# Peptides against a protein of PDB entry 9GMZ: the designs that were tried, part 220

Target 1, 343 residues: chain A of PDB entry 9GMZ
Amino acid sequence: TGFPLELLTRPATERLAYFENYTVAHPRLKEVYEILMRTIAEPAGASFIFVYGASGVGKTTLRLRVEQKLTELALPKLESDRARVPVVGIEAIAPESRYFNWKEYYTRALITLEEPLIDHKFDYGVRGISRDNFGKINVESKVVAPALRRALENALIHRHPDVFFVDEAQHFGKVASGYKLQDQLDCLKSLANMTGILHCLLGTYELLTFRNLSGQLSRRSVDIHFRRYCADSPEDVQAFKSVLLTFQQHLPLAETPNLVDHWEYFYERTLGCIGTLKDWLKRVLSDALDREATTITLKDLQKRALSVAQCQKMFKEIQEGERQLSETEADVQNLRSALGLGA

## One batch from the design tools (peptide; made by RFdiffusion4, then SolubleMPNN)

Design b2_p22_7_s4 (from b2_p22_7, 12 letters changed)
Fold by OpenDDE base, seed 4:
Structure b2_p22_7_s4 (fold): chain B 343 residues (1-343), chain A 22 residues (1-22)
Amino acid sequence: as target 1 above (343 residues)
Amino acid sequence: LAAEKARRAAYLAQPITSEVVE
């Protein structure tokens, strides 16, 4: 089933919003979704989940779909426990300064925990945290990071989410010269331990550096690799073509574009990353709608495509991440062999 | 080189419509 044909008579904004909100349930997304949902339901003493993969693989889409499902599953419990928040999701910001801004992180986490739908005002016990008439949290500049941390710990304990998501979590690794990435991990570990809340860090392959820094984190973490589609796998190529077919059917244009016949060009410029593909098609669709076009051309695709130089850079970063994971798998196999555990 | 550029430009200017309009 394609897009609702009624959209062709609707404003460009509604047509674009339809495509923006549309999610292809592709095999890798479904697999990672099922693993993540199971791990959240049964963390087995884990305090952390690491979800890593290429930039633009679809990690944010995964997060949003898990947040939606956890909210849906929590609805019956929320009727009895009005203080509960089922899930919290934030995006880590790249620091403008040489140091990760913990004050900003804690502030954003607090703001996200206190979305306007929460009738029950929680007292954070911290002076300089207030709510406006719309229920939005305001944090005064005088409030220091340790106070914001305590406020967040108390809020997380009181709201008791099933998971705390941090998207773009590789930004925790951006420490100034002389600071250890270990100190950032110890802060996160302490927050998870103090609250009893499972943390899920989503990010690029730079998150692999977090595994190597603490044997204690490794014992309390679950790792999920969100793989891209690889052109050397016939199954992955077929899955990628199926995604193109689905997007083709869901572009709200009068004339259905043939994306599938151009799959190699789409693969070349997305590296098998479905998020990158969706974002590209969104830009092209927006341009087409602005021109009141009935279809799209390869020229329209080219105007919004990543450059070859950008793709080459992204591909090098992916190859390095995939290599590091392959080495880790080999190390596990070598360890098993050394322990006398058969292959 | 000019003919190849022209051919590529012509290819890129083509609509990518499917024969089956659903």
Scores: peptide ipSAE 0.000, ipTM 0.267, DockQ to the pose 0.020
Fold by OpenDDE base, seed 5:
Structure b2_p22_7_s4 (fold): chain B 343 residues (1-343), chain A 22 residues (1-22)
Amino acid sequence: as target 1 above (343 residues)
Amino acid sequence: LAAEKARRAAYLAQPITSEVVE
């Protein structure tokens, strides 16, 4: 089943919004979704979940679908507990100053957790944190990072989310000269321990540095690898072609484009990353709708494709991450063999 | 070279259409 045909008579904005909101339930997304949902429901004493994979693999889509599902599941409980927030999700910002800004992180987390629509407004007892007449939280510039941390700890305890998501979490790795990344991890660990809230960090393979730095974090973390599709796997190629077929059917155009016949070109310019593929198709669809085109052409695809140089850079970053994981898997096998545990 | 460029331009200008299986 494709897109609703009535969309062809709708404005370009509605047609684009349909495709933006559409999610292909591809095998890797479904697998990671099921693991993540299970881990959130039964963390078994874990304080952290690490979700790592290539840029554009679909981590943000995963997060948003989990947030939606957790919200839906919490609705019956929210009627009785109006203070509760079922889930909170933020994106870590790349700091302009090259150093991770904890003050900005705490402020954004507080703003997200203290949405104006929340009925039970809590006073955190921190001077310079207030609510405006619209219920929006305002943080004065004079409020220092330790005070914002205490406010966030109190907010997380009061709101009791099932999980706190941090997208683009590799930005925590941007430490000042002379500071250890371990100190930042200890701060996050302390926040999770003080609040009792499960943290899920989503990011690139740079998150592997976080896993390896603290033997104490590794004992209290669950790792989830969100893999791309690999062209050397027949099953992965078939899954990737099936994603193209599904997107082809859900592009709200008068003539259905044949994306599947061009699967190798799509693979070359996405590296098997479905998020990158979706973003590419969104750009091409937007251009087609602006021209009132009935379909898309290979020329339209080429105009909005990533350059070969961009793909080569991205592929090098992926290969380095996949190599580090393969080495870790080999190290685990070697450790098991050395312990006399069978493979 | 001109004929190959023209063929490539014509190929790139063609809609990527699937056969509508009726």
Scores: peptide ipSAE 0.013, ipTM 0.312, DockQ to the pose 0.019
Fold by OpenDDE base, seed 1:
Structure b2_p22_7_s4 (fold): chain B 343 residues (1-343), chain A 22 residues (1-22)
Amino acid sequence: as target 1 above (343 residues)
Amino acid sequence: LAAEKARRAAYLAQPITSEVVE
């Protein structure tokens, strides 16, 4: 089934919005989605979930789909418990300085948790936090980070979300010293422990540095690897071609482009990352719609493709992350061998 | 070099349309 043919008579903005909102349910996304949903439902005493994978693999899409599903499942219970929020999701911002801005983090978390539509106003117990006439949280400049933390702890305890998502969580690690990184992890650990709320950190392979630095977090964390599609796997190649076919059918153009026959070029410039592929096709579609073009050309693809140099850099970062994970598998084998457990 | 550039430009200008196999 392709896009609704009625879109061909609609404005370019509506055609683009259709493609932007369209999500391909590819095998790796489904697998990680099921694992994540199961882990949220049955955390088994875990305080953290780490979801790591290549940049552009689709982690934000995964988060949004899980948030949607948790919200849908909670709706019947929210009718009786109007104070509850089913899920909280934020994106971590890259620090502009050598220090992570905890004040900004806590402020954004509070704003996201305390949606304007919540009938029950919560008293944060902190002066300088108020709701405006539209129900939005306003934080006065005088409010310090420790006070915002206490407000967030109280809000999380009162609202009892099933999970707290932090996307782009590698930005916690962008600090100049390993000691400061440990302090940040201890801060997050303390927040999870004090609130009893499960935290899910989504990010790049830089999250593995967090996993390795805290042996205590390792005992209370579940790891989920969101893998890219690999060209050395026939099954992965077939899955990638199937994604291209699906996108081909869902590009709202008068003439259906043949993306599948160019799968090697798409693979070369996306490294098997479906988010990177979607973003590329979105840019190309936008250009085609602006020109009132009936289809896409190879020239249109080339204009919006990542450069070979960008792909080489991204591939090195992926290889390093995949290597660190393979070492963990080898470490398990070495541990088994050292314990006298047969392979 | 000019002929190769022209051939490459012509290739890149081609639509990548799927023939609807009826």
Scores: peptide ipSAE 0.005, ipTM 0.281, DockQ to the pose 0.018
Fold by OpenDDE base, seed 2:
Structure b2_p22_7_s4 (fold): chain B 343 residues (1-343), chain A 22 residues (1-22)
Amino acid sequence: as target 1 above (343 residues)
Amino acid sequence: LAAEKARRAAYLAQPITSEVVE
């Protein structure tokens, strides 16, 4: 089933919003979603989940779908436990300086935990944290990071989310020294341990460097690799073509574009990353709607495509990440072989 | 070169519509 045909008579803003809100349930997204949902339900003593994959693979889409599902599953319980928040999700901000801004991190987390609709107002026990008339948290400038941490710990304990999501978590690793990076890992570990809240860090392959620095985190973490589609796999190529077919059916245009016949060009400029593909098609759709066009052209696609140079850079970053993971898998096999455990 | 550029430009300007497999 394609898009609702009634959209063709609707404003361009509604047509674009339809496509923006549309999510293709592609095989890799489903697989990672199922693993992540299972791991959140049964963490087996893990304090961390690491979800790593290429930029534009769809990690944010995964997070949002899990957040939606956890919220849906919690609704019956939230009627009885009005203090509970089912899930918390934040994005880690790239540090403007050589220092990660923990004050901002804690403030953003606190703001996200305080939904205006929560009837049970929590006292943070920290002076300079207040709520406005709309229930929005205000943090005074005088409040220091250690106080905000205590407030967040108390809030997380009280609200007891099933998981705390941190998107773009590779930004924790963007510090000048290995020592400071270890301190950040210890800070996150301490937050998870003190609150008993499972943390899910989503990020690029740069997150692997962060993970590998703490042998203690590795013992209490579950790893989930969100792979891109690979052109050397017939199954992955078929899945990618199926995504293109679904997108062409859900572009709210009068004439259905044939994206599938151009799959190699789409693959070349997305590297098998569905988020990159969706963002590209969104830009092209926006341009088409602005022109009141009935369809899209290859020229329209080319105008909004990533350059070959951008794709080459992104591909090198992907290859390095995939290589690091392959080495880890080989190391496990070598360890098993050395232990006399058959391959 | 001009003719090839024009042909490429014309190809890129074509609608990429799905053939209704009847």
Scores: peptide ipSAE 0.000, ipTM 0.276, DockQ to the pose 0.018

Design b2_p22_8_s1 (from b2_p22_8, 9 letters changed)
Fold by OpenDDE base, seed 2:
Structure b2_p22_8_s1 (fold): chain B 343 residues (1-343), chain A 22 residues (1-22)
Amino acid sequence: as target 1 above (343 residues)
Amino acid sequence: MPLQIFPPLEGTEERLAALLAA
């Protein structure tokens, strides 16, 4: 079934919002979703989950869908345990300076923890943390990062989320010195250990560099590779075409555009990344709605496509990430062979 | 074939807020 036909009589804002909120359960998303949900339910002593993949593959969509599901599963239990938050999700911000702003990170995490209108005033045990009249956390400028860390540790222990999500986690790695990067890893590790809360770091392939720096994290981490669709795989091509078919049916336009016939062009300009595809289609849909157009044309698509130069840059970044993973797999095989474990 | 979809994200926060307010 396509989009609700009544949307054709609704404002452009509602039509766009429908498509924005529409998430295709494409095979790679479903696979990673199932693995992630299982790992959260049964972490088997893991303190970290690393979810890595290309920019625009759909990691944020994955996070939001897992957060939704964890919330839904927790709802019946929240009636008896009002202190519990089912999930916490933050986005790591690229540092403006050569130093990661831990104060800002802890503040954002604390704010996110308190955004659910929890009637219960939690005492963070830290002076200079207050709530405004709207229940929003206010952190005084005088509050230092170690105090905010303790407040966050106490809040995480008290609320006991099933997982703490950090999106764009590659930004932890953008610190200028290897020593500082190790200190950041140790800081995150300490936070996870002190709270007993499972941390899930989602990021680009740059996250692999961060992961590889800590041999101790490797023993307590689960890795999830969110792969793009590859044009050299017939199954991946078919999945990608099925995504296009699904999107074309759910574009709230009077005439269904034929996206599938242009699958190669869509693949060329998305590199098999469904998030990139969705964002492209959102831009094109917005333009079409602004013009009160009945459909989307190839010309409309071309107007909002990433340039070939942008795609080439993105593809190089993907290839480097995929290469690093393939090398890691080869290293595992070499290790197994060296151990006398058959290939 | 058309792929399955996830349910909309809308209403989850409102449902959570309503449960916490109850």
Scores: peptide ipSAE 0.028, ipTM 0.635, DockQ to the pose 0.103
Fold by OpenDDE base, seed 1:
Structure b2_p22_8_s1 (fold): chain B 343 residues (1-343), chain A 22 residues (1-22)
Amino acid sequence: as target 1 above (343 residues)
Amino acid sequence: MPLQIFPPLEGTEERLAALLAA
């Protein structure tokens, strides 16, 4: 089934919004979604979930779909328990300085937990945290990071979400190597332990460096690799072509473009990352709608494609991440062999 | 073959908002 044909008579803004707001259930996204949902439901004593993969693979899309599902599942229970929040999701911001801004992190987490619809004023037990007339949290400049941490711990305990999501979590690792990175891990570990709330960190392959620094976190963590589609796999190529076919049917244009015939070019400029593909098609669709075009052409695609240099840089980052994971798999095999366990 | 799509993200927040406002 394609897009609703009535969209062709609608404003360009509504046509673009349609394309933005739907998500293709491509095989890798569906697989990771099912694994993540199962792990959240049955964490088996895990305190952390790490979801890692290439930039533009679709990690934010995965988070949003899991948040949606957890919210939908919680709705019947929220009628009786108005204090509960089903899920909390934040995006980690890249530090502007050599230090991670924990104050900003805790403030954003508190703001996200205190959706304006919670009638019950939660007392954070911290002076200088107030709600405005719209129910938004205001944090006075004098409030220090340790006080905000205590407020967040209390809020998480009271609201008891099924999971706390941190998107772009590789930003925790960008500040410093060594002891400072360990301190950040210990802060997150302590927050998870004190609250009893499962934490899910989503990020690029740079998150692996962060994950590998704590042997204690490794024992209480579940790893989920969100893989890109690989051109050397016939199954992955077929899945990628099926994604192109699905997008082709859901572009709200008068004439259906033939994207599938250009699959190699799409692969070359996305490296098998569906988020990168969707963002590219969104830019091209926006341009086409602005021109009142009936379809999109190869020239339209070329105008909004990532440059070869950008793709080469992204591919190098992917190869390094995939190499690190392959080495970890080899280490497991070597350990099994050394233990006398058959491969 | 064409793939399935997830439901739109829109509407879940509105339903949650409506439930919490009631």
Scores: peptide ipSAE 0.143, ipTM 0.751, DockQ to the pose 0.138
Fold by OpenDDE base, seed 4:
Structure b2_p22_8_s1 (fold): chain B 343 residues (1-343), chain A 22 residues (1-22)
Amino acid sequence: as target 1 above (343 residues)
Amino acid sequence: MPLQIFPPLEGTEERLAALLAA
């Protein structure tokens, strides 16, 4: 079934919001979703989950859908334990300086933990943390990072989320020296250990650098590769076409555009990344709605497409990440062979 | 065939807020 036909009589804002909130359960998203949900339910002593994949593959969509499901599953328990938060999700910010701003990270995490669902009375045990009349946390400039860390540890212990999500987690790695990156990983490890809360880091293939820095992290981590669709795979091409077919049926326009006939062009400009595809279609839909257009044309698509140069740059970054993973798989096979474990 | 969909994200936060406010 396509979009609700009643949307055609609704304001452009409602039509756009429908498409923004619409999520296709494409095979790779479903697979990663199921693995992630299972791992969160049964971490088996893991303290970390790493979810890595290309920019625009749909990691943020995955996070939001897992957060939604964890919230739904927690609802019966929240009736008895009003202090509990089912899940916490933040986005890591790229540091403006050569150093990751831990103070900002802890502040953002605390703010997210205190979203207006929570009883106004949690004392963080730290002077200089207050709430405004709207329940928003205010952190005074005098509050130092170690104090904010203790506040976050206490909040995480008290709220006991099933998982703590950090999106764009590759930004932890943007440090000028390997030593500083190790210190950052030790901080994250310590936070997970002190709170007993499972951490899920979502990011680009730059997260693979974190696997290599600590053998102890590797022993306590689960790795999930969120793959793009590859044109060299007939199954992946068919899945990508099925996504296009689904999106064209759910664009709230009077005339259904034929996206599937242009699948190669969509693939060329998205590299098989469904998030990139969805964002492109959102931009084009917004333009069409602003013009009160009945459909989307190829010219409309071309106006909002990534440039060939942008796609070439993104593709190089993807190829490097995929290469690193292939080398890791080969190393595992070599290790198994060296151990006398048959192929 | 069209792919399955996830339910909309809209209303989950409101339902959670209502539950915690009750």
Scores: peptide ipSAE 0.025, ipTM 0.603, DockQ to the pose 0.105
Fold by OpenDDE base, seed 3:
Structure b2_p22_8_s1 (fold): chain B 343 residues (1-343), chain A 22 residues (1-22)
Amino acid sequence: as target 1 above (343 residues)
Amino acid sequence: MPLQIFPPLEGTEERLAALLAA
């Protein structure tokens, strides 16, 4: 079944919104979703989940779908426990300096925990944190990072989310190398331990460098690799074609474009990353709707494609990440063999 | 073959907001 045909008579904004809200349950997304949901339900003493994969693989989509599901599962309990928040999700910001802005991180987390409609009665125990007349948190400039941390710890304990999501978590690693990066990991670890809240860090393969710095995190973390589709795998190619077919049927245009016949071009310009594919198709759809076009052509696709140079850069980053993981897998096998455990 | 889809994200935040406002 394709898009609702009634959309063809609707404004361009509604047609675009339909496609934006449309999420294909492609095999890799479904697999990672199931693993992540299971891990959140039964963390088995883990304090961290690391979800890593290529830029544009669909990590943000994964987060949003897990947040949706956790919210739906919590709804019956939230009727009796009005203090509870089922999930917290933030995006880490790239530091403008060599230092991660913890004050900004804590402030954003606090703002996310306090939806305006949550009962106005929680005292953060920190001077300079107030609510405006609309219930929005206001943090005075004089409030220092340690005070905001205590406020966040108290808020997380009180709201007791099932998980704390940090998207674009590779940005924690963009600070000065060595001991400072370890201190940041220890800070996050301490926050998770003090609150008892499971943290899920989603990021690019740069997150592996951050994850590998702490041997202690290795004992208390679950790793989830969100893989792209690979052109050298017939199964992955078939899955990628099925995604194209599904998107083709859900583009709210009068004439269904043939995306599948161009699968190699789509693969070349997305590297098998479905998020990149969806964002590309959104741009092309927006252009088509603006000109009241009946379909999408190859020329329309080419106009909004990533450049070859962008794809080459992204591919190098992917290859380095995949190489690091392959080496780690080989090291595990070597260790098992050396221990007399069957490979 | 077309793949399955997740339900729309729309309405989840509104449902949560409505529950928290009640």
Scores: peptide ipSAE 0.022, ipTM 0.599, DockQ to the pose 0.116

